# Peptides against a protein of PDB entry 7UQJ: the designs that were tried, part 148

Target 1, 160 residues: chain A of PDB entry 7UQJ
Amino acid sequence: PELYQNFNITPPRGVLFHGPPGTGKTLMARALAASCSSDERKITFFMRKGADILSKWVGEAERQLRLLFEEAKKHQPSIIFFDEIDGLAPVRSSKQEQIHASIVSTLLALMDGMDNRGQVIVIGATNRPDAVDPALRRPGRFDREFYFPLPDVKARFKIL

## One batch from the design tools (peptide; made by RFdiffusion4, then SolubleMPNN)

Design b2_p17_6_s1
Fold by OpenDDE base, seed 2:
Structure b2_p17_6_s1 (fold): chain B 160 residues (1-160), chain C 160 residues (1-160), chain D 160 residues (1-160), chain A 17 residues (1-17)
Amino acid sequence: as target 1 above (160 residues)
Amino acid sequence: as target 1 above (160 residues)
Amino acid sequence: as target 1 above (160 residues)
Amino acid sequence: EEEEFRKEEEERRREEE
C-alpha cells in the first residue's frame, strides 16, 4: 500500500511472484510488507500457503478465504500473501474435484469484489506460473507478475 | 568456498538457515551460491527439497544423497542446498519409521565424511530448527546457524 | 552486520547491488538490514540517494558523508545504503568537475578508514555498475557485487 | 468463528513474531 502510495500508484489488486524455488518470492512479499509500513502507517501482513488452505480446512476453505479477505479489509492497509498459490488454484483443465473449482471460484470472487480503493494487496507466489489457473492471471486479479530469476551465479558470490 | 577463502576462514561443512517461512533462507542460500562464484571460479549449486528426497526416492533416498554428495565433490567448489531440511531429517524422537532414521544416518555420515579441505558447503533451510535432528546441529555438520527473522517492525523503523 | 556476526564472518566493507531499475536492489538492502536485526541486536539502517547527496548538499557533501559514517559508527551494528550510487561516485574518466572527484575521494577514504572490526556495512545500489568509479569496486570497498536481473519488463511496469 | 480466526491469526502473528 504505502509503496504504491509513496509512488502515487493505485496498488494492483493482485501480484503474482513467480520463479524457481528460493528466488526470494516470499522474502520479497515480506520485505514489501515491511518497506510499505512506516511509523505512521503499519501494514498488516497475512500469510497463507496454498496447500495448507486445502489440507487444513477441508470443507471450510472457502469460508477461511472469506474470513482472510474480511480481516485484511478490516486491517487496511494490508497484504495477503499466498505462498505456493498453485496449490490453491491449480489449472481448471486438470482432473480436479469440484472442491478445487469452488475454492478457485471463491478466490476469484474475493479478488473481483475488492474495491480499487481498498488498501488490500494480494501477492501470490508460485514456482510454476503455468500451473496457476489462467482466470487468476486476468485483469483485476493477479494481473501483474514478477519473475524472480535465478539470481546470476556470478553476482551472488561476490558478497560472501 | 571462495567466501571463506576470501576471509581466510575454513568453510563450515554445514550451515543451517532457520526462521519463519519466507524470510529469504532459500534466496540467501542461492545468493550465497552465486556470491561465492567469480568469473575465475564458478561454484556449482545443487538444490534439493527435503520432502522431495523422501517422496520421490522411496528406498533410494540414501543412494540419491550419496550421488548428490559425490557429484558436489566432483564439481568443487560446490554448494548443496537442502530446502525444508526438517522434511528430510526430522527429530529422531518423533515416532518416525526406520527409513527416516536411515536417511538421517546417511546424511550424518556424508557430512562427517567431508574433508575440511573439501570445497563443498552444505546449507540446510528450515522454518523449524527445533524440528531438525539435533545430531545434524553438532560440530562438523550444521554447526553454524543463520537466523532469518521476520523483517521486524522494529528493524523497519530503524531502516526507514 | 549480524548476518556476518551470527556466522563468525568479517562483514565486507562494501557490497554493490547492481542490475536494471526496479530489480529490487533497494528492497533487498532493506530486507537484509531487517533480517540482520534480532530483538537483542538492532541494526541501524541509514539510507541516502547518490544524487541527493550531490544536489541537496552542494559544498557540504563531503561533510555529510563523514557525518553519515560517524553516525553509522556510533550506532553499530549499522548498514549504510547508497541508492543510485552511480550518481555519487561516477567513473573518474568522465569529464566531471573536481567536486565529484573530491566526494569520491572522501567516500574511498571513509571506506578505507573503516576497521575490519567495525560493524558497519556499506551497500551501494546502481543500475549501471560500469558507471561506478572502479576505485570503489576494489578490495576493502565495494569488493562484492550482487546482480539483480530484470524480472520481466512487463511485470515491473505493472507494479511500479 | 470470526473471533477464533482472529485469535488464530493473532497467535500465528505472535508465533511469527
Scores: peptide ipSAE 0.007, ipTM 0.230, DockQ to the pose 0.079
Fold by OpenDDE base, seed 4:
Structure b2_p17_6_s1 (fold): chain B 160 residues (1-160), chain C 160 residues (1-160), chain D 160 residues (1-160), chain A 17 residues (1-17)
Amino acid sequence: as target 1 above (160 residues)
Amino acid sequence: as target 1 above (160 residues)
Amino acid sequence: as target 1 above (160 residues)
Amino acid sequence: EEEEFRKEEEERRREEE
């Protein structure tokens, strides 16, 4: 409860940060973690990259996701940040992405199993929200989406 | 000597950037490297992620750290940036982190072995300064700490 | 053609973002992707880290690069962003970096094989442009370089 | 399991930079 008050959001189980890569999604997820962290209330930040869960943990990814959520619950208040979540939770409808159906199903179950009274927030970041399994974007999962717009065209032209 | 003059700091052997993830620690460490680099004086920037030294170089991490410091000395003026240094140099007192005691001891010895006349600066970045071995935070190592505050709550609410 | 108009650049096959690490190269590459993305024109953004292509795909890296360029062409308009491209395309003249000569040769061939009429932009980011194979910096490859300066010395001294 | 998770947490922290 109190973690969500610090976020000034209705307690989502998950927040999807989407937008162009390096619009600061990772930067913002990380920034959120510490804005809610005080000397009295340290927030444990867990970060994962979607594709890395698949490549490093082929056949173990489901177990690793379970352990991640267990540790996040043990160390609450906590944030689980999945960078490039489209790499972890590809659209089930794609034949190529069916290889990850068990992993996606595990993530769905873990998000569904989160007690709304728990102090665990899940943040997913993606460059391609349309490549994220729509099942993750349902109520009680990543039910809030934040678009990270580009730095203004003017900021772009100052760097170019 | 001259590298430290460009930093306008008393020559620390190391600087700890700490703060919430994505407060721009990596961004700033990287930014420091080039502000001190001119056409006449290129600064060689070495970047390592603490955890990558452990996973990619299991049993070789001590050697890789030695090689890193040797290369940094060879290419001086140089900066060694350890991102997520809490992954490399976990608190020795943690039973779980004792697995890395040899690596931490090697890093300590390398930092202690830096000649203050050398043009090698070590920057560590962490989201959890309390998870960094206190031995690294002693004088002559990471004896300066810079807190990276969150982007202002206003910047947060513009993205949320 | 139209993607390059949105970049306000003569159509490079590649753009090298160089500068100190975390001067926002990754942030900017990612920011560029969505400034050129409208509701009518979604830009597909592909991100790879140079070292990850080598470590995860030892012996398959050439195939992975081919697949990446094929996918980028299939999903055009697209951006391929190589972060830490000096990790993928080290200087061929270094004996240690000759191990990657086949990967570099594959990347060169893929960049050479890009039709200038295609809507695929390649962005490489590096902290060490001098560590990038000069063959990649030739016309028709990474023929434009953007230096990412440090945040002003004044911004540095406000954080220090 | 906690040790493997810690190694993985360390490993994933490594991949995020």
Scores: peptide ipSAE 0.020, ipTM 0.191, DockQ to the pose 0.086; fails the geometry check
Fold by OpenDDE base, seed 1:
Structure b2_p17_6_s1 (fold): chain B 160 residues (1-160), chain C 160 residues (1-160), chain D 160 residues (1-160), chain A 17 residues (1-17)
Amino acid sequence: as target 1 above (160 residues)
Amino acid sequence: as target 1 above (160 residues)
Amino acid sequence: as target 1 above (160 residues)
Amino acid sequence: EEEEFRKEEEERRREEE
């Protein structure tokens, strides 16, 4: 509950963090997870890189996605963070390998299958929102988008 | 124009950002790109990691570098940012593989071939400026160097 | 001396920085090095990634560790920072390759062999303190641990 | 499977630092 209030999210909706690399998408997702964790209610944070799902789990990526969502549900309240999600779910093209199509289809089914009473949030981060399959950006999936702008030079000099 | 004024750069000169990891070289390059972008004049930012050029483009790295510089020229005003450029252009040693020598030679030729009227800036970032081929640090290439010092402990505690 | 006072460290003790990725362990280690350097007394910072020692120095990792500690001693006051140290010194398991066991044994011997009059500090960073060999976490080695919590959302908005 | 998933979860956490 508080998790979703702090995110201004309604379950099972996913959030897409998009913006240039180094704008702090990954670190924001983690900061949100920490801010929603209390001593009474620890949030489990699951992180995956899109490219790693394709490269490390050749032929098992769909199964690993299912296991990830099951573990997130088991350990709820939970956040699943997909970093570089454009590597996992590239836009459907006529040249898209059958493997990518299967992985995307599995992720779509997993997001659609999330119980609205569950306490699992999915965050996707990308530098290229246009490279993410539009099917993932539909209502009930990554239906909220947050742009991460580049810091200005002056803001950066305050961080150094 | 404003891009080069903000960098205090004369085209086609490259800039070497050097300093410890996590000092914000990548994020500074992006902040500079953002600060030089207006609603009227968007700067295109191209980012590559040095190691990725060697690992992902085995046998095609030289071609991919040429394509990168062509796309940067096509989408000018542009910034090409090479993160971890010491991975791309290691210091020439007697044990250096012919592949590395060819990639370095291609990058040198591309930097030397940049039109002075072009609006392409090349930024290289490294933790090890001494591991970058000295030929890249000559006039007309990475002929400006910016040191990124470590933030002090007190500055860091304000960032956390 | 001042180095160790600023860290609240007694030589030759190592410090383990642990916490989630992106919490700034590497950047803290560096900020500490900078804050302990004066114009009169520059601290030499040596950084190695755990995985790089295994991958780049196959069959030479133990020798490279010895050379690293010798160079750190030669250039004291010094900091040796092992990023992702769980990649260097994974927990001893019945399936651990003999190579990993030899590297860990070398690191243990080097840490135990540090002169208390020396000005070399060793910092290890990990996301997974439970994946680091417990022998490294004993007194006279990484016998101090600092947890790096995730920044909250509000703290993060001040960093951007 | 749960132990393999946990190992892979941990291994990914290493690559993301």
Scores: peptide ipSAE 0.012, ipTM 0.295, DockQ to the pose 0.048; fails the geometry check

Design b2_p17_6_s1
Fold by OpenDDE base, seed 3:
Structure b2_p17_6_s1 (fold): chain B 160 residues (1-160), chain C 160 residues (1-160), chain D 160 residues (1-160), chain A 17 residues (1-17)
Amino acid sequence: as target 1 above (160 residues)
Amino acid sequence: as target 1 above (160 residues)
Amino acid sequence: as target 1 above (160 residues)
Amino acid sequence: EEEEFRKEEEERRREEE
């Protein structure tokens, strides 16, 4: 929150970290949580895996998402980190089970329901940004994307 | 090797990763080794700690370095990663024991003796780049440096 | 502390991070410290290496551990991170020097002496969990373990 | 010794900042 306020940037409701496995997405999300935490203003870091929300909470995933966002709102300023968000919010396809459509719809509504004044940042991490529902990648949701190249490509970008 | 060849970049004989402890230097070095490894071309990753070479091999450190570079050359393409290289090659001072001067001299000679055609990359990691002998930071040795800021600072640099 | 309280999980007095060298254990510990740190409630991060406590403080290691835990208690909420904890608390063997037995006993007592209400988390990192004294891996001590696979294995697990 | 420990810990925190 403070960092985004200090930069006069409308805090993105969501940031998508995407890139190959092991490129440090989860690490950077924790790092962001850390960096936004100062001595004066506590950032509560919530972490969930997309697949865990589906597998552990069959039929309760929507409720667990709501509770997560409510808890994050209670503990503002906060970061909600979804690791493997493509497991939670796969691209809507005609073959996608109604369950996934409901979870995606819930996540969309929760992100849309975050007041721009809310000090909750949502970070999604995926290896497959194209496997994330495009509706989540729209403005006011995961509207900022950070590519995590392979370390080789990171080395390249610093050498260019 | 291949990555640097593909980039038409003279493969740095050495890359220095520097930054505070736990900023992912070792992780990045392993991830570089991993990402440069394909199914067709496995990169052999050698890891040593600077302090371990001094403490475990009192009077044999120079020989252990030579053996390490020979082994890395036999197992090309390879990465030699020195964690805490400031422990292996501290800044030459008038108070530095002759042992450290000999080890530094050996490492310099080994890095200088790497043919530009060699598929051996040396990565040094340190928390204190200024505690690394400046002779190692010259062209043809650790001639590329990557700063690993604290996760906090990494986050700040992406928000600016 | 707060994260574990929010999860209705008895805050582990200790968490063991184990896995091959350079898999990001230290980085994750810092990222956890940082993620639990917030502007309202800075987490003080204490980092020690197991080998440094033994080598720098011959005969004083027990006292240094006590001071570290007292300091961490004064600066609550805090994280004590032991890198290479297998160097500090090796498995008790009949061949183990009395010094190591005393250090292990001190660390056990310090972890047992942490009130469940204390906001001190201890994180141990090791490459060899089997080289850590089993008494430290019991409930109320390092009772949670996180495996840090090599980046390649992390990459493979995401490709699977 | 507590003061030396505190100084060493402050110095280490400065190396970590």
Scores: peptide ipSAE 0.000, ipTM 0.310, DockQ to the pose 0.083; fails the geometry check

Design b2_p17_6_s3
Fold by OpenDDE base, seed 4:
Structure b2_p17_6_s3 (fold): chain B 160 residues (1-160), chain C 160 residues (1-160), chain D 160 residues (1-160), chain A 17 residues (1-17)
Amino acid sequence: as target 1 above (160 residues)
Amino acid sequence: as target 1 above (160 residues)
Amino acid sequence: as target 1 above (160 residues)
Amino acid sequence: EEEERKKEEEERRREEE
């Protein structure tokens, strides 16, 4: 309950942080975890990278996702942060479709299976929201999107 | 000598950067490396992620840690930055205790084995200082802790 | 054309972001991607870590680099960001020279093979510009270098 | 690749224990 109030989200909704790489999505998702953490209520933060789950866990990715969600539930209140979630659930392309489809299907089931009373928030970060499987962007999943704009163009031209 | 003066730490002390994920621990640890680097005195920075040493180097993690410290010593003045060090040396839990205990024991020995005249600083970043093995937080190891607070709540509410 | 105007670089030039780790190189490279992205013109951002291409793709690193550049070309306008590029193309050391030389040679060929009319920018980030293979720093490759200074020494002493 | 695959398989086996 209170964790979701701190995010102003309806559970079990995921939040998609999208925007240019290093606009601070990881920095913000990470920063969000501590602003919801008090001395009395520590939030457990889980971080995974999409491509790491695919590459490290080919054939085990589904199990690793299940274990991650179970661990997050066990250590609630918790945040699961997927960095580069487009690497986990890329838009279905024909050749990798079977492996990606299974991982996507598992992630969808895990998000759909989250109890509204649970204190687990899922944050996905991507540089390419359009490269994320549209099924993940549906209501009850990553149904809130936060655009991370660039630092102002002025800051760029001072460095370039 | 001079590298440690630049950090205002007694060698061979490690620094634990803790705080919310993406409060800029990695950003700061990284930023610290260059403020100690001059044109005349380049600091060699080594970055490892705790979970990567565990997962990529299961059974080789101890050797990889030794090699990392040897390389850091060879390229001194140097900084070793462990991102997500709670992933390398989680608080000893029964099931993973043997593997984690060996890695932890190796890391402890490497930190304890650092010469006070050496120009190697070890920085660990974690989101969960309480998830770091307490043995790493003892004097002569990660005995300085820096809390990375959230970006002000005002910056958060502008994005959420 | 326009993407390169936004970076003020001559194609197919790469940009080397160097400086202390987490001086915001990754943050800036990532930030650059969105300042060149408008609602009308989305930039596709590809991120790879040098050490991940070496370790995950031992023997496949060359193929993965080719696929990455092909995908970047297919999704142009695009940015390829190599974080820790010194991990992909370390200064040639005798023992790893054959593997590293093949990866370096492939990356050089891919950078040299970029069409000037292409809308693919390559950004490499490193903490150690001197640890990057000098062949990558030649004209037509990573021929622009941006130093990421530390946050002012004053900010450091407030935290330390 | 094969060494990482063996490590992943060994990590998997250790998680199953």
Scores: peptide ipSAE 0.000, ipTM 0.201, DockQ to the pose 0.126
Fold by OpenDDE base, seed 2:
Structure b2_p17_6_s3 (fold): chain B 160 residues (1-160), chain C 160 residues (1-160), chain D 160 residues (1-160), chain A 17 residues (1-17)
Amino acid sequence: as target 1 above (160 residues)
Amino acid sequence: as target 1 above (160 residues)
Amino acid sequence: as target 1 above (160 residues)
Amino acid sequence: EEEERKKEEEERRREEE
């Protein structure tokens, strides 16, 4: 968050951190929250896991997302971090597809409803960017993507 | 890495990084590997995931662990990082318990068989330290534990 | 921390974390401090920002550095983390050069005056390692450097 | 401050579950 302000960059509403497991996506989000907090400007950091959102019954997951975004808006500047956001991806059952579609639709509406003047940044982390609904990756949502490569053995051998 | 020498602490063979998801355990292990390498002293970094070890049939997982430790010993100084080492914890099925017990027994033997003169460090990362076999947490194994707290605002204020 | 002892590496008094903004240098320093603390051995973590040191008048910055090192020595084992240590680098004004030179000279003397038996580690973080005074990068000071690469230059330039 | 502390404790509990 303050990275954007420290860099005089308008924060994207959504940033997708993608890459193999253990590339530091979640850490980067937390580190960004940490680095962005100054003594003068505390950033509120909210974390949710994609699977935990889906574990809720229809309507309650949507309510929890609305409350999360409302709370993030109340405690601006803020970051919402969705870990394993591909965990919102439907498991291959039709009943889960409807639940998923409703939750994703709610998340889309919440991201679209954020004013650009709002100091709320949404970071999604995924190991499978192709499993993230393409609608979430459109402009005004997770429209910026950051690849966390495995530090290639050679890049490790160059640091090492 | 340097902190322990600055602290005159005998290096443990095994270090357990524990804390909630996204506290940076995996990134810390990688960055410690990167930090400990100088131009003069390249460290070889090996990474494995706990679940990937369990996905092998009985005997092959053990063979792969032996090969990993042999390769780490051949390419000293080296780090072996086990991400999600609690993924070696049994799923509640009796058949997986036997496979797990055999793999854990092999890992224990490999850690016990490391000479203290060996420049091989083993780092385990877990979100659930209580799900890690207590035998792995004994002296001479993962006998040092590092808590990765959620960067609590208060912990930051005490560090700030 | 433990990794350097595990590798039989003499701990540097100073470690320079360098790399582009948002690479996790500050987070690494904090997580190293947290990681090096066991239940048996709490590490005292001191953080200062380079710009905050320069914001002090001549003599007071030096006094604050002396007090910081004395306090770190009193509360051993300890870490001193200088965030944005390149912020000690002179802005191209002659008046700031003299203030900077005096502060840097004091920091050099404090780092040189640390006994190797002292359990005090100094970590400097910078986005511009070339802006750090070469005298700070000499043996017995920030003589070990750790590069925090951008995972993707284009991805970070889109966040940045 | 107390409400933020309670929320942080409640978030911490939810992240530990």
Scores: peptide ipSAE 0.000, ipTM 0.254, DockQ to the pose 0.061
Fold by OpenDDE base, seed 3:
Structure b2_p17_6_s3 (fold): chain B 160 residues (1-160), chain C 160 residues (1-160), chain D 160 residues (1-160), chain A 17 residues (1-17)
Amino acid sequence: as target 1 above (160 residues)
Amino acid sequence: as target 1 above (160 residues)
Amino acid sequence: as target 1 above (160 residues)
Amino acid sequence: EEEERKKEEEERRREEE
């Protein structure tokens, strides 16, 4: 509640960090987590990988997502960071599409179910924002996008 | 005062977030605001759009800017975020140039009038740093610039 | 100690901000420092330049680095920001290579000697991550890298 | 401070080139 009480803005439920690999998305999330923790207010940082949600949580991904959001709520203020959230993108098999649709539906419901007063921020990082389900990018979900661009390798070589 | 007392640096009065659209300038400002708020120290986040300062505050923009800075000071520690601050750039009419010059002059005076001990950070976001009045980019104003670059679409395609 | 107790991750000893010049590395470090300071928990921000470590601290760089880390520990929670850490890169003279190797060895030892419970974050900024000694980029040192890319000027012109 | 600003401005100018 209180984290957002002084914001004259809808508390961000989700923040999408997107950009090419190596643009520091994961590091920004960690730097934010570190920066938001004080001795008096410890922010709990949860990290998961999108590919791990599909591969390690086969058949339990929905349950593990629910438990993650419950744990984040229990340990609020909290940051849930999904690294490589594009790894939730369907691998081309119809069976994986159904599993993906269920996982995405669960994540949508969890993000929608977050109380506006909750001190839980969700950060998703992706190298492929176009591979992130458009439904996750709607208001009340990952409604805020942060782009982590690569230098033009040519611009970098002109500067160095 | 105290926010900057332990910085062996001049407290930033203003930070310019600049870069192409969609590079996450607005999101970084919001993430910083969220990260800086604790239960014991709530940071008040004020957000305004540069285009709204010109279009919605026609004839009152200077007064509304003064009130915004006074409110930010009253609710310190505070962040004032100007999204699309390049929207303060003169639209090509001479009448809008005069209004712009007055608004910019007021913003300069407000940023200059911030006590070095004030717990108010001003963040401006722009897609066109060259359209931001150079006077705003001088020391004691937006004297710190953060560049939010786009990936080279070609570099992105080479990496993905 | 407590800053990282709620992270299910190894507390970052060091964060490398890398990217072309003007990409806002220094500004991000300062914004993080500002954001992490509260009235109840003042973060002390120490800033040094890599080039200054070699040029201004000739013959005392190792001692000054030790004193800097001791002072940061004394004033914890603290951020040590090394701007232009690539300026520690050997200037092509064999004598400067020996001095560099000693300075880097001292910095490695100081970063390795940081208690996992210490409330000291080290941020290094560089335009040339490849000029940063690979030993500094190992786990427990600058083990987290944040890339600050330039927009493709061409991509910027296509979006504006 | 002025030298830092000049370096940041020179770095910015190198980025704009």
Scores: peptide ipSAE 0.000, ipTM 0.211, DockQ to the pose 0.062; fails the geometry check

Design b2_p17_6_s3
Fold by OpenDDE base, seed 5:
Structure b2_p17_6_s3 (fold): chain B 160 residues (1-160), chain C 160 residues (1-160), chain D 160 residues (1-160), chain A 17 residues (1-17)
Amino acid sequence: as target 1 above (160 residues)
Amino acid sequence: as target 1 above (160 residues)
Amino acid sequence: as target 1 above (160 residues)
Amino acid sequence: EEEERKKEEEERRREEE
């Protein structure tokens, strides 16, 4: 939150962290939360995995998403981090595709319903940005994207 | 490799990175690979997931581990990174326990068989160090452990 | 570099990462380097320890700092990471205080001399921000600060 | 994951206290 406020920019509602596995997406999200949290102004960090949303909360995933956003709003300033957000993508079964469509539709509605004055940031992390529903990448949702490249195995860390 | 040589320490054969999900274990492994890799001396980075070793390589996991270690030795200096190494732990079925025991036994033998003069480092990452077979944590295997704590949400990044 | 460009912000010349030991300062610096480095645009990462600058380079520390900044400029985009930058602070001896004052004065001049259009970022990490010379924390130097709290081993991520 | 999630949730409760 404050990172963007300190830059005099309107905080995006959602930020997509994308890049190969082990590029620090999850760490950066946590470090952002840490970085914005002081003793006077604690950032509340919420984390979900995309696969857990589909598997652990079968039949309640939409309700749990609503509760997550409500709790994030209650404990603002807050960050909601969706790790492996591409894990909301269906496994190639028609039934999982319908469940996915419902969950993603709920997430879209929750992101659209966020007041821009709210101190809630949503971070999605994925290894496969093309597997994230294009509707989530629209303005007012995950409208900012940060690429986390592989540390090029050729990156010259000259530890001088 | 060179990081430990530059510190005049005997490089561990294996390093266990443990700590909460999203604490940067995978990133640090990649950053280590990047930090040790110059244009003159490229580190080859190999990555496997513990769950993938069990699921994708059913009946060939032991062979694939052998091939991985051979390839790492061939392309030294190299790093083998096992992400979610606790995913080698059996799901609570007797059949998976036997498969696990065979795969873990193979990994133990491969780590024990590494020449200390070889420029191959093995990094295991886990969210659950207690779910990692104690035999893997013995001297000459994953004998060094790095805890990756949660970035406390309290960090004031005063971006002044 | 690009992380700040992607935020449409002028990259600071220097960023101070501060917080207790084991809070991920060094990890984040490496993660930033990794996250800004693609195949098309490799970030060159340079690392020095504050204590090493004083101890390993006695009588040449100022020259080595100049060479480091020149090399960083030559290999831009680049990051210079000073780990334990408070280790440039004197041990309470008058002789080390003079050596420190000279080295810090050189670092100040090098940071002041960086062109804002240069793609060189300096990151200092410390466990003791109050032990960092206040002159280093002035605008145009380490003018941005990131606190890395102790990961309280109990840190409140409601993974809802 | 769940234990670390719980630890994370417990620290956030202590920071609010």
Scores: peptide ipSAE 0.000, ipTM 0.352, DockQ to the pose 0.128; fails the geometry check

